# Peptides against a protein of PDB entry 4Z5W: the designs that were tried, part 80

Target 1, 305 residues: chain A of PDB entry 4Z5W
Amino acid sequence: IPDVFLELNKLWYFSAQSNLFNGEMPRSLSNSRSISLLSLRNNTLSGQIYLNCSAMTNLTSLDLASNSFSGSIPSNLPNCLRLKTINFAKIKFIAQIPESFKNFQSLTSLSFSNSSIQNISSALEILQHCQNLKTLVLTLNFQKEELPSVPSLQFKNLKVLIIASCQLRGTVPQWLSNSPSLQLLDLSWNQLSGTIPPWLGSLNSLFYLDLSNNTFIGEIPHSLTSLQSLVSKENAVEEPSPDFPFFKKKNTNAGGLQYNQPSSFPPMIDLSYNSLNGSIWPEFGDLRQLHVLNLKNNNLSGNIP

## One batch from the design tools (peptide; aimed at target 1 W189)

Design b2_p29_6 (made by RFdiffusion4)
Pose (drawn by RFdiffusion4):
Structure b2_p29_6 (pose): chain A 291 residues (1-233, 242-249, 256-305), chain P 29 residues (1-29)
Amino acid sequence: IPDVFLELNKLWYFSAQSNLFNGEMPRSLSNSRSISLLSLRNNTLSGQIYLNCSAMTNLTSLDLASNSFSGSIPSNLPNCLRLKTINFAKIKFIAQIPESFKNFQSLTSLSFSNSSIQNISSALEILQHCQNLKTLVLTLNFQKEELPSVPSLQFKNLKVLIIASCQLRGTVPQWLSNSPSLQLLDLSWNQLSGTIPPWLGSLNSLFYLDLSNNTFIGEIPHSLTSLQSLVSKPDFPFFKKGLQYNQPSSFPPMIDLSYNSLNGSIWPEFGDLRQLHVLNLKNNNLSGNIP
Amino acid sequence: AEEEREEELEKEEEELEEEEETAKELAEN
């Protein structure tokens, strides 16, 4: 990508995604005062990611995903004070999230999917301080680590939480109850154990729950039949494993408890869930009748 | 179904390892 971005001082939108571009991002792009939307995803771009946050005061959305970059996660990113969305998926950082991200108050959406992020314990202790974070994708990182149960964790405005295919040990942590506005929860494809917490049925905005492919035991909590959003009625897309979904509401309401060790019966009160599109209880130890 | 799940996990693990090795090779060059 040519280094001509000093000359293009009115450029607020730049999208070069899904091309064959390689090499580093030109430094002038890293200094662009006018750039607001930048999407370079799905190229062969490489090197240490450098962004001058004193210079890029208009940067609001950054998508460098699925590229050949290496080095660390830039620690100066919280200083890009208008940056609201970062898609850093499929960049092999082989690194932890910098502590400075506790100060990233403009951040509303973050994806480190399949990015070789280590230490979920430190990563979540940091990111809980980003007060405006509404969506977090940590899928395919933290391999075989333990999902922290530390009760001090609070993600208050969190709407979407996805940490799948990390083979995470531990249980569904209770601190998730500190995210009362949670819409979409995906903990699938992990090593999670214990029982399914009844407090999940207390989440009034939750419409999508994927607990599939874990080691969960015990009963289906009765509170799931009283889930409010299942009983009654921005750009950074998601892929399901790939089928594209543009926003969290693009997912039909679902309960997927499949591929666990759950026991007991199916509650008749599930009939109260009139807005439920998908109920997947396959590959469990469930017994009794079908209501 | 358990065997299929295990195969899916192994395939994902192998893909992750190959991607990390490739990233290291590219960083060296």

Design b2_p29_7 (made by RFdiffusion4)
Pose (drawn by RFdiffusion4):
Formats: sequence, structure tokens, C-alpha cells
Structure b2_p29_7 (pose): chain A 291 residues (1-233, 242-249, 256-305), chain P 29 residues (1-29)
Amino acid sequence: IPDVFLELNKLWYFSAQSNLFNGEMPRSLSNSRSISLLSLRNNTLSGQIYLNCSAMTNLTSLDLASNSFSGSIPSNLPNCLRLKTINFAKIKFIAQIPESFKNFQSLTSLSFSNSSIQNISSALEILQHCQNLKTLVLTLNFQKEELPSVPSLQFKNLKVLIIASCQLRGTVPQWLSNSPSLQLLDLSWNQLSGTIPPWLGSLNSLFYLDLSNNTFIGEIPHSLTSLQSLVSKPDFPFFKKGLQYNQPSSFPPMIDLSYNSLNGSIWPEFGDLRQLHVLNLKNNNLSGNIP
Amino acid sequence: SPPSGFITTEDDIFDHVTTTSNTLTNLSN
């Protein structure tokens, strides 16, 4: 990509995604005062990611995903004070999230999916301090690590939480109850154990719950039949493993408890869930009748 | 039956970009 961005001082939107571009991002792009939306995803771009945050005061959305970049996660990123969305998926950082991210107060959306992020314990202790974080994708990282149960963790305004296919040990942590506005929860494809916590049924905005492909035991908590959003009625898309979904509400309401060791019966009170589109209880130890 | 799926932000385009770049490099050589 040519280094001509000093000359293009009115450019607020640049999208070069899904091309064959290689090499580093030109430094002038890293210094662009006018750039607001930048999407370079799905190229062969490489090198240490450099962004001058004193210079890029209009940067609001950054998508460098699915590229050949290496090095660390830039620690100066919280200083890009208008940056609201970062898609860093499929960049092989082989690194931890910098501590400075606890100061990233403009951030509302973050994806490190399949990016070789280590130490979920430190990553979550840091990111809980980003007060406006509404969506977080940590899928395909933290391989075989333990999902922290440390009760000090609070993600207050969190709407979407996705950490799948990390083979995570531990249980569904209770600190997730500190995210009362949670809409979409995906903990699937992990090594999670224990029982399914009844407090999940207390999440009034939750419409999509994917606990599939874990080692969960015990009963289906009765509170799931009283889930409010299941009983009664921005750009950074998601892919399901790929089928594209543009926003969290693009996912039909779902309960997927499949591929666990769950026991007991199916509660008749599930009939109260009139807004439920998908109920997947396959590959469990469930018994009794079908209500 | 097959297992249930999971959500990611990674698409399937990047593998095509790498393959195509390597094919063009080989043709140029």
C-alpha cells in the first residue's frame, strides 16, 4: 500500500480488505489525522503493527484481522481516544494483552479470535476495566488454560462474550453474574466442568447460550425455563463454525447444551419459552419423558 | 451426530489469499 496518506488529508474511510497486499502498513497511514474507518483485513500485511495515536485522533474502527503481522500487541492503542472497535483476529501475536488496555475507555468491541493470546487470567483481569466494552471475542486462544474463577472480575456493560474452542478447564465462573446485560454467551468447545449455574436464568437480556461441547454434569437448571428474553419479546461481523452474522441479534435465540454429561429430565416449563428458536440438548445423559 | 458449532470473527478468505499469492509468485519465477 503506497505511502501517500499525508497527501490524502481528507480521507476518513479506507477499505482495502480481501486483496493480496503485502508488506508493512505505510507509516503515513499510521500518521493519518483524518482516517476514521480503516479495514485492511484479509491481506498478507506483515511486521510489527505501528499506530501513532497522537496523530490518528479520528481513528474509530480498526480491522487488521487475518493478516501476516507479528510482534506484540501495540501497547499505545488506548491512546487513540476515539477508537471504539478493534478486530485483531487471526494475527499470531504469541503474546499477552498489555496492561495498558485497562485504560482503554473508548473501546466497545474487541476480537482477539485465533490470535495466540496467552494467559486468560491476566487478559480478563485487565479487560474488566474497560468500562464501555460491550463485546469481547477471545475464541481460539488460551489453549488448555484455566478459566479463572477469581470473584473480583466484573464486566458490567458486557453484551457479547465469546470464548470458544480454547479447551478451557474450570467451571462457569460466578463472576459472570456481574454482566447483567449479557445478550450472547458462547463458552462452547472447552473442557469446562461442574454443574450449570442456576443464576444463568437470571440474565434478563440473554437470548443466546452456547454451552455445547464441554464436560458439564448434573441437572439442567430450572431457571433456564424462566429466561426473560426467551419467554417474551455498528459493524464488526461474526462467523459461526463459515456463515456470516452481522450483529448479535442476527443469531436466532438458542439454548445449546449439547455434547455434555447432563442428567435428569426436560422440564415442562420449557414450554414457557415462546421466543426460543433453537433448543439443542443432543449427546447428553438426559432421562424421563418428553413433556 | 456432528458436534455443535462455535462463533468466531475469523473468515475463510485468508487461506485463499496465501494460496493465490504463492501461485502468482511461482508463475513469476

Design b2_p29_7_s1 (made by RFdiffusion4, then SolubleMPNN; from b2_p29_7, 19 letters changed)
Fold by OpenDDE base, seed 1:
Structure b2_p29_7_s1 (fold): chain B 305 residues (1-305), chain A 29 residues (1-29)
Amino acid sequence: as target 1 above (305 residues)
Amino acid sequence: GPPPGFLTTVSDEREKVIKENEKLKELLE
């Protein structure tokens, strides 16, 4: 990418995603006063990520995902006072979340999916201080760590939480009950154990629940048959629209199905590939908005209602 | 059948090219 952005003093939107750009990000781009939306996703850019937040005063969205950047997570990003959306997926940081992110009040949507992030406890402890955080994606990190169950963790404004394919141990954490606006939860492809907690059915905005491919035991909580978002259409909850797409991947090596917004996901309960027992509750028939109920590969018995 | 898929925010587009370029850098350093 040429170093000409100083001349482009009116440039508000720069999208150069899915090209063949290589080398470092131009210094003039890192100092652009005009750019609000920056997407360089899916290139071969390299070097350390550096943004001059004192210069980039209009920056609201940053998508650098799927690049060959190296080094540390830029600790100065919270100084970009208008920065709302960050996609750093598939950048190999091999790092912890910077402590400075506790001050990241502008942050609304964050993805570190497949970014070699370490220490989930520290990450969640830091990110809970982001009061405006609505979307958090941490898929393919924290390998073999334990999902913290610390009741003091609070994500009050969280609408989308995705921590899939981390080989995480532990149970469904009770601190999620402190997120009453949660709409989408994906904890699939982990090593989570214990029972599915009944309080999940109290999350009235939850329309997409994926707990598949874990080691859950016991019965399906009857409270899941009363998920209000799946009973009635009237709760068209305003969904967070992050400036980055989502992908449903069948495995770590396959291309995913693209979803531009969380609202594009079908209303779903996926509890497949666990060790759940007991019956399928007939009251699942009350979930008139449910599109997908996946209970396959469990130890369920009795009659199909 | 295989387990159902999980959600992420990245495609596997150009992953081969990225890995090849990373490897090329490691060879040139």
Scores: peptide ipSAE 0.453, ipTM 0.825, DockQ to the pose 0.524
OpenDDE base, seeds 2, 3, 4, 5: peptide ipSAE 0.437, 0.436, 0.411, 0.404; ipTM 0.805, 0.814, 0.778, 0.788

Design b2_p29_7_s2 (made by RFdiffusion4, then SolubleMPNN; from b2_p29_7, 19 letters changed)
Fold by OpenDDE base, seed 3:
Order: C-alpha cells, then structure tokens, then sequence
Structure b2_p29_7_s2 (fold): chain B 305 residues (1-305), chain A 29 residues (1-29)
C-alpha cells in the first residue's frame, strides 16, 4: 500500500479488503486525522500494528483481521477515544490482552477470533472494565484453559458473547447472570462440564444459545422454556451492530454462512452433543419465536412432545 | 452427522481464495 494518505485529508472510509497487499501498514494511514473506518481485512500485511491515536481522532472502526501482523496487541488503542469496533481475528499475536484495555471506554465490539490470545482469566478481568462493551468474540483462543467462574466478573452491557472452540474447561459461569441484556451466547466446542444453570432462562433478551459439543450433564433446565425473547416478538431494537461480520463455521465443505448482524442469526437453542438426560419439556412448544431446537446426541429419554 | 459449527469472525472461504491468489503470484515471479 503506497504511503500517500497525507494527501487524502478528506478520507473518511478506506476499505481494501481481500486484496494482496503486503508489507507494513503505511505510516501516513496510521496518522490519518480524517479516517473513521479502516478495513484492511484479508491481506498479507505484516509487522507490528501501530496507530497514532493522538492523530487518528476520528477513528471509529478498525478491521485488520486475517493479516500476517506480529508482535504485541497495541496497548495504546484505548487512547483512540472514538474507537468502538476492533476486528483482530486471525492475527497471530501469542499474547495477553493489554492491561491498558481497562481504560477502553469507547470500545463496543471486539473480536480476537483465532488470534492466539492467552490467559482467559486476565482477559475477562481486564475487559469487564470496558463499560460500553456489547460484543465480545474470543473463539479459537485460550486452548485448554479454564473458563473463570469468579462471581465478581461483571459485563453489564454485554449483548453478544462468543467463546467457542477453545477446549475450555469449567462450568457455565455464574457471572454471566450479571449480563441481563445478553442476546447471543456461544460456548460451543469446549470441554465445559456440570449442569446447565437454570438462571440462563432468566436472560430475557437471550434468543441464541449454543452450548453444543461440550460435556454437560443432568436435565435441561425447565427455565429455558420461558425465555421471553423466544416466547414473544420483542421489538428488536435496531442497536448498532459491529462493523465486522460473523461466520458460522460448518464442518462440511459447504461454505460457512455469513451473518452481518447478530440479529441475522436464527433464534436457536443448541444443546446437542452433550450428556444431558431426562425428558424434552413439552413447554418448548411455548417458544413461538424459536427457529432451531437442537438436542441431538444426548442421553434424553421419554416422549417427544 | 458431524458436530455443529461455531461462530467466528473469520471467513474460511475468503482465506482459501487468498491462498490461491498468493500461489498464483508465486508462479508468475
């Protein structure tokens, strides 16, 4: 990418996704005063990520996913006072979340999917201080770590939490009950154990629950049959979505589905591929907004309602 | 059938296309 962005003093949006750009990010781009949205996703950019936050006063969205960047996560990003959305997926950092992210009050959406992030306990302890954090994607990190269950963890404004395919151990953490606005939870493809907690059914905005491919035992909580968002058509408040898309990875050679917004996911309860027992509650029939109920590959018995 | 999929923010399709393009460029050098 040529170092010509100093001349582009009116550049608000720069998207150069899915090209063959290599080398480092241009210094003139890292110092752009005008840019609001920067996307360089799916290139071959390398070197350390550096942004001059004192210059980049208009930066609101950053997508550098699927590049060959190296080094540490930029600790100065919280100084970008308008930066809301960050996609650092598939950047091999091999790092922990910087402590400076405790001060990242502008942050609303963060993805580190498949970014070799380490220490989930530290990551969650830091990110809980981001008061405006609504979307958190940590899929394919923290391999074989334990999902912390510390009750003091609090994500008050969290709407989307995705921590899939980490081989995480532990139980469904009670601290999630402190996130009453949670809409989408994906903890699939882990090694989570114990019972599914009844308090999940108290999350009135929860329309998408994926606990599939874990080691959960016991009965399906009856409280899941009373999830308010699945009983009634809530007016989906069009909330600002992340500027990055989501993908549901399929194990089949069929291309993954793209979802541009969390609201584009079908209302779903997926508890498949566990060791759940007991009956299927007939009251699942009350979930009139539910599109997908997946209970396959469990130890369930009795009548199918 | 295989276990269900999971959500990520990476497109496997886009990555495959990128890899093919990179391989093509190396053949032209």
Amino acid sequence: as target 1 above (305 residues)
Amino acid sequence: GPPPGFITTVSDVAEEVKKKREELLKKLE
Scores: peptide ipSAE 0.510, ipTM 0.866, DockQ to the pose 0.712
OpenDDE base, seeds 1, 2, 4, 5: peptide ipSAE 0.501, 0.401, 0.355, 0.485; ipTM 0.868, 0.800, 0.764, 0.865

Design b2_p29_7_s4 (made by RFdiffusion4, then SolubleMPNN; from b2_p29_7, 17 letters changed)
Fold by OpenDDE base, seed 2:
Structure b2_p29_7_s4 (fold): chain B 305 residues (1-305), chain A 29 residues (1-29)
Amino acid sequence: as target 1 above (305 residues)
Amino acid sequence: SPPPGFITTVSDVAELVKEKKEELEKLKK
């Protein structure tokens, strides 16, 4: 990418996605006062990520996903006072989340999907201080770590939590009960154990639950038949979605489906590929908004309602 | 059948296209 952005003093949106740009990010771009939305996704950019947050006063969205950047996560990002959305998916950091992210009050949406992030305990302890954090995607990190169950963890404004395919151990953490606005939870493709906790049914905004491909045992909590978001059409306040799309990965050579916003996901309960026993509750029939109920590959018995 | 997929913020298709483009550019050199 040429170092010409000083002349582009009116540039508000720069998207150079899915090209073959290589080398480092231009210094003039890292110092742009005008840019609000920056996307360099799906390139071959390299070096360390550097942003001059004192210059980039209009920066609201940053997508650097799927590049060859290296080094640490930029610790100065919290100084970008208007920065709301960060997509650092598929950047191989091999790092922990910086302690400075405790001060990241502008942050609303963060993805580190497949970014070689380490220490889930530290990551969650840091990110709980982001008061405006609504979307957190940590898929394909923290390999074989234990999902912390510390009750003091609080994500009060969290709407979307995705920590899939980490081979995480532990149980469904009780601190999730402190996230009453949670709409989408994906903890699939882990090694989570124990029983599915009944308090999950108290998350009134939860319309998408994926606990598939874990090691859960016991009965399906009857409280899941009373999830309010699945009983009635709540007027989902169209809250601002993340500036980055979501993809449901398929285990087939067929490309994943793209979802531009969390509300585009079909209302779903997926508990498949566990060791759950007991009956299917007839009261699942009360979930009038439910599109997908997946209970396959368990030890369930009795009648199908 | 394999377990259902999980949610990411990376397109597998976009990655495959990128890899193929990079391979093609290497073959031109």
Scores: peptide ipSAE 0.451, ipTM 0.844, DockQ to the pose 0.702
OpenDDE base, seeds 1, 3, 4, 5: peptide ipSAE 0.445, 0.023, 0.028, 0.401; ipTM 0.829, 0.572, 0.590, 0.797; seeds 1, 4 fail the geometry check

Design b2_p29_8 (made by RFdiffusion4)
Pose (drawn by RFdiffusion4):
Structure b2_p29_8 (pose): chain A 291 residues (1-233, 242-249, 256-305), chain P 29 residues (1-29)
Amino acid sequence: IPDVFLELNKLWYFSAQSNLFNGEMPRSLSNSRSISLLSLRNNTLSGQIYLNCSAMTNLTSLDLASNSFSGSIPSNLPNCLRLKTINFAKIKFIAQIPESFKNFQSLTSLSFSNSSIQNISSALEILQHCQNLKTLVLTLNFQKEELPSVPSLQFKNLKVLIIASCQLRGTVPQWLSNSPSLQLLDLSWNQLSGTIPPWLGSLNSLFYLDLSNNTFIGEIPHSLTSLQSLVSKPDFPFFKKGLQYNQPSSFPPMIDLSYNSLNGSIWPEFGDLRQLHVLNLKNNNLSGNIP
Amino acid sequence: SAVDAAIAQAQAEALSAGGIDTGPPSNLP
């Protein structure tokens, strides 16, 4: 990509995604005062990611995903004070999230999916301090690590939480109850154990729950039949493993408890869930009748 | 058991299947 961005001082939107571009991002792009939306995803771009946050005061959305970059996660990023959305997926950082991210108050959406992020314990202790974070994708990182149960963790405004295919040990942590506005929860394809917490049924905005492919035991909590959003009625898309979904509401309401060791019966009160589109209880130890 | 075999197979494929990932944004006109 040519280094001509000093000359293009009115450029607020640049999208070069899904091309064959290689090499580093030109430094002038890293200094662009006018750039707001930048999407370079799905190229062969490489090198240490450098962004001058004193210079890029209009930067609001950054998508560098699926590229050949290496080095660390830039620690100066919280200083890009208008930056609201970062899609850093499929960049092999082989690194932890910098502590400075606790100060990233403009951040509302973050994806490190399949990015070789280590130490979920430190990553979540940091990111809980980003007060405006509404969506978080940590899928395909933290391999075989433990999902922290530390009760001090609070993600208050969190709407979307996805940490799948990390083979995570531990249980569904109670501190997730500190995210009362949670819409979409995906903990699937992990090594999670214990029982399914009844408090999940207390999440009034939750419409999508994927607990599939874990080691969960015990009963289906009765509270799931009283889930409010299941009983009664921005750009950074998601893929399901790939089928594209543009926003969290593009996912039909779902309960997927499949591929666990769950026992007991199916509650008749599930009939109360009139907005439920998908119920997947396959590959469990469930017994009794079908209500 | 059949359930245990299915869980074992799913765990063997855990890093190659499942979950939600991210994709490219829409282009403006």

Design b2_p29_8_s1 (made by RFdiffusion4, then SolubleMPNN; from b2_p29_8, 14 letters changed)
Fold by OpenDDE base, seed 5:
Structure b2_p29_8_s1 (fold): chain B 305 residues (1-305), chain A 29 residues (1-29)
Amino acid sequence: as target 1 above (305 residues)
Amino acid sequence: SSVEEARKKAQEKALTEGGIYTGPMKDLP
């Protein structure tokens, strides 16, 4: 990418995604006063990520995902006072979340999907201070760590939490009950154990629940049959979605289906590939908005209602 | 059968990755 962005003093949106760009991010781009949305996703860019937040005063969205960047997560990003959305998926940092992110009050959406992030306890302890954080994607990190159950963790405004494929140990954490606006929860493909907690059914906005491919035991909580978002079509005001798409694999070898916003996911309860026992509750028939109920590969018994 | 199914499930979980993610692979044409 040429180093000409000082001359482009009116450039508001720069998208160069899904190309063959290599080398480092141009210094003039890292100092652009005009750019609001920057996407360099799915290239071969390398080097250290550096942004001059004192210069980049208009930066609101940053997508650097699927590049060959190295080094630490830029600790100065909280100084980008308008920066709301960050996609750092598939950048192999081999790092912890910077302590400076405690001050990241502009942050609304963060993805580190498959970014070799370490120390989930520190990450959640830091990110709970981001008062405007609504979307958090941490899939494919924290390998074999323990999901912290510290009741003091508070994500009051969290709507989308995805921590899949981390081989995480522990249980469904009680601190998630402090997120009453949670709409989408994906904790699939971990080593989570214990019972599914009944308080999950009190999350009135929860339309998508994936606890599949864990080691959960016991019965399906009856409270899941009373998830209000699945009983009635709430006119959920479509809040502005993250400036990055989500993906879900259909099959192990298939490309992921793209979902441009969380609301594009079908209303779903997936509890498949656990060790759940007992019966299927007839009251699942009350979930008139439910599109997908996946209970396969458990130890369930009795009649299908 | 139940032990073999548990072992198969554990092996499937070890060999496969799932869940929602961001950052697609390049769509090869």
Scores: peptide ipSAE 0.420, ipTM 0.815, DockQ to the pose 0.365
OpenDDE base, seeds 1, 2, 3, 4: peptide ipSAE 0.022, 0.349, 0.404, 0.021; ipTM 0.557, 0.763, 0.803, 0.598

Design b2_p29_8_s2 (made by RFdiffusion4, then SolubleMPNN; from b2_p29_8, 13 letters changed)
Fold by OpenDDE base, seed 5:
Structure b2_p29_8_s2 (fold): chain B 305 residues (1-305), chain A 29 residues (1-29)
Amino acid sequence: as target 1 above (305 residues)
Amino acid sequence: SSVEKARAEAQKNALTSGGIYTGAPADLP
């Protein structure tokens, strides 16, 4: 990418995603006063991520995902006072989340999907201080760590939590009950154990629940049949989505399907590939908005209602 | 039973990973 952004004093939006750009991010780009949205996703950019937050006063969205950047997570990002959305997916940091992120009050959406982030306890302890955080994606990190169950963790404004494919141990953490606005929860492809907690059914905005491919035992909580967002349409609040897309594979050999916003996911309960027992509750028939009920590969018995 | 454990291991999806992710379509193995 050429180093010409000093001359582009009115450049507000720069999207150069899904190209073949290599080398480092231009210094003039890292100092742009005009840029609000920067997307360089899915290139071969390298070097250290550096942003001059004192210069980049208009930066609101940063997508550097799927690049060959190296080194540390930029600890100065909280100084970008308007920065709301960060996508650092597939950047191999091999790092912990910086302590400075406790001060990241502008942050609304964060993804570190497949970024070799370490220490989930520290990550969650830091990120709980981000009072405006609504979307958190931590898929493919924290390999074989334990999911913290510390009740003091509070994500008051959290709407989307995705921590899939981490091989995480532990149970469904009680601190999630402190997130009453949670709409989408994906904890799939972990080593989570215990029972599915009944309080999940009290999350009235929860329309998408994926607990698949874990080691959950016991019965399906009857309270899941009363998930209000799946009973009635009234809770489909179109909320500001992050500026980055989500992906989910349907088939083994296919690329991930793109979802531009969380609301594009079908209303779903996926409890498949666990060790759940007991019956399927007939009251799942009350979930008139439910599109996908996946209970396959469990120890369920009785009649199919 | 040993058969139930073996069935639970064999019934692990042919996928080694899944769930929702960000980045690019090919980023999950």
Scores: peptide ipSAE 0.528, ipTM 0.871, DockQ to the pose 0.305
OpenDDE base, seeds 1, 2, 3, 4: peptide ipSAE 0.491, 0.451, 0.528, 0.356; ipTM 0.853, 0.822, 0.881, 0.765

Design b2_p29_8_s3 (made by RFdiffusion4, then SolubleMPNN; from b2_p29_8, 12 letters changed)
Fold by OpenDDE base, seed 4:
Structure b2_p29_8_s3 (fold): chain B 305 residues (1-305), chain A 29 residues (1-29)
Amino acid sequence: as target 1 above (305 residues)
Amino acid sequence: SSVEAARKEAQAKALTEGGIYTGAPPLLP
């Protein structure tokens, strides 16, 4: 990318995604006063990520995903006082979340999907201080770590939590009950154990629950049949719309399906590939908004209602 | 109720591996 952004003093949106750009991010771009949205995802950009937050006063969205950047996560990003959305997916940082992110009050949406992030305990302890954090994607990190169950963790404004494919140990953490506005939870493809907690059914905005491919035992909590968002349409809760798409692999298609917004996901309960026992509750019939109920590959018995 | 549950389940079978992620899908090998 040429170092000409000093002349582009009116440039508000720069999208150069899905090209063949290589080398470092231009210094003039890292100092742009005008840019609000920056997307360089799916290139071959390299070097250290550096943004001059004192210059980049208009920066609201940053998508650097799927690049060859190296080094640490930029600890100065909280100084970008308007920065709301960050997509750092598929950047191999091999790092922890910077302690400075405790001060990241502008942050609303964060993705580190497949970014070689380490220490989930530290990450969650830091990110709980982000009072405006609504979307958190941490899929394909923290390999074989333990999902912290520390009751002091509080994500009061969290609407989307995705921590899939981490081989995480532990249980469904009680601190998630402190997120009453949670709409989408994906903890699939971990090594989570214990029972599915009944308080999940108290998450009145939860329309998408994926606990598949874990080691959960016991009965399906009856409270899941009373998930208000799946009973009635009425709660048009303002959805977090991060400036980055989500992807889910569909077993029938070689490519992942793209979902531009969390609302684009079908209302779903997926508890498949666990060790759940007991019966399927007939009251799942009351979940009129539910599109997908996946209970396959469990130890369930009795009649299908 | 049973038929609707079974229909919802049949639709569900296709979706599950890997969880939700961000960033470009892996290039098909």
Scores: peptide ipSAE 0.468, ipTM 0.811, DockQ to the pose 0.217
OpenDDE base, seeds 1, 2, 3, 5: peptide ipSAE 0.434, 0.433, 0.438, 0.436; ipTM 0.822, 0.810, 0.822, 0.819

Design b2_p29_8_s4 (made by RFdiffusion4, then SolubleMPNN; from b2_p29_8, 9 letters changed)
Fold by OpenDDE base, seed 3:
Formats: C-alpha cells, structure tokens, sequence
Structure b2_p29_8_s4 (fold): chain B 305 residues (1-305), chain A 29 residues (1-29)
C-alpha cells in the first residue's frame, strides 16, 4: 500500500479487504486524522502494528485480521479514545494482552481469535476493566491453560463471549453469573469438566449456548428449560453488532459459514459430545424460540419427550 | 517434509477444532 494517506485528509472509510497487499502498513495511514473505519483484513501485510492514537482521533473501528503482522500487541491502543472495535484475528502475536488495556474504556468489541495469545488469567483480569466491553472473542488461544474461576472477575456489560477450541481446563466459571446481559456463550471444544451449573438458566438474555465437545458430567440443569429469551421474543436486544463477521465451521466442511451479527445465529442449546446423564426434560418444549437442541453423544437415558 | 508435517498438523488441528471464530477461514488449499 503506498504511503499517500497524508493527502487524503477527507478519507473516512478505508476498506481494502481480501486483496494481495504486502509490506508494512503505510506510516501516513497510521497518522490519519480523518479515518474512522480501517479494514485491511485478509492481506499479507507484515511488520509491527503501530498506530499514532494522538493523530488518529476519529478511529472507531480497526480490522487487521488475517495478516502477517508480527511483534507485540500495540500497548498504546487505549489512547485511541474513540476506538470501539478491534479485530486482530489470525495475527500471530505470541504475546499477552497489554496491561494498558485496563484503561480501554472506548472498547466495545475485541477479537484475538487464533492470535497466539497467552495467559488467559491475565487477559480476563485486564479486560474486566473495560466497562463498555460487549463482545469478546478469544477462540484458538491459551492452549491447555486453565479457565480462571475467580469469582471477583466481572464483565457487567458482556453480551457475547466466545472462547472455543483452546483445550481449556477447569469448570464453567461462576464469574459469568455476574454477566446478566450475556446473549451468546461459546465454550465449545475445550477440556472443561464438572457439572453444568444451574445458574446458567438465570441468564435471561442467553439465546445461544454452546458447551459441546467438553467433558461435562451429571444431569442437564432443569433451569435451562426456563431461559427467558428462548421462552419469549421480548428480550431480543437489538444492540449494535461488532464491525467484524463471525464464522462457524459446519461439520467436516473446511469453509465456515459467515454470520455478520450475533443475532444471525439461530437460538441454540448445544450440549453434544459430553458425558451428561439423566433424562431430557419435557419442559424443553416450553422453549418456543429454540431452533436447535443438540444433545447427541452423551449418556442420556429415559424417554424422549 | 517439515511443510507437510506442519500442514498435516494444521489439518489435524482444524479437524479437532470447532466453535465460533473470527478472521477468514483458512481455505486449506
């Protein structure tokens, strides 16, 4: 990409996704006062990520995902006072989240999906200070770490939490009960154990629950039959979605389906591929908004209601 | 080759991975 953005003093939106751009991000782009939305996703850009937050006073959205960037996560990003959304998916940082992110009050949506992020305990301890954080995607990081269960962790405004395919150990963390606005939870493809906690059924906005491909035991909590968002339509929170799409692999197909908004996911409970026992509750029939109930590959018994 | 082993490992990891993610899917060639 040429270093000509100094002359583009009216450039508000720059999208150059899915091209063949290589080399470093232009210094003039990193100093642009006019840019609000920057997307360079799915290129071959390299070097370190540097943004002059003192110059980039209009920056609201940053998508650098699926590039060949290297080095540390830019610790100065919290100084970008209007920056709300960050997609750093598939950038191999091999790093921890910077301590400076405790001050990232503008942050609403963050993805580090498959970014070689380490130390989930530190990451969650830092990110809990982001009071406006609504969407957090940490899939394919923290390999074989323990999911922290520290009850003091608090994500009050969290709507979407995705931490799939990390081989995480531990249990469903009780600190999630402090997130009453949670709509989508994906903890699939981990090594999580213990029972599914009954307090999950108290998350009245939860319309999508994926706990599949873990080592959960015991009965399905009856409280899941009382998930209010799945009983009635009234709790469909039309919140502003992240400026980045989500993907879900369907079966063996190499191509993930794209979902532009969290609301595009079908209302779902997926508890498949665990060691759950007991019966299927007839009261799952009360979940009139539920599209997908997946209980396959468990130790369930009794009658199918 | 080390590339074939890395590809086989990435394929095995891709077969054993699921859930929601962001960033363009690796089009495995």
Amino acid sequence: as target 1 above (305 residues)
Amino acid sequence: SAVDEARAKAQAEALTSGGIYTGAPNLLP
Scores: peptide ipSAE 0.467, ipTM 0.833, DockQ to the pose 0.220
OpenDDE base, seeds 1, 2, 4, 5: peptide ipSAE 0.028, 0.022, 0.028, 0.366; ipTM 0.562, 0.526, 0.547, 0.757; seed 1 fails the geometry check

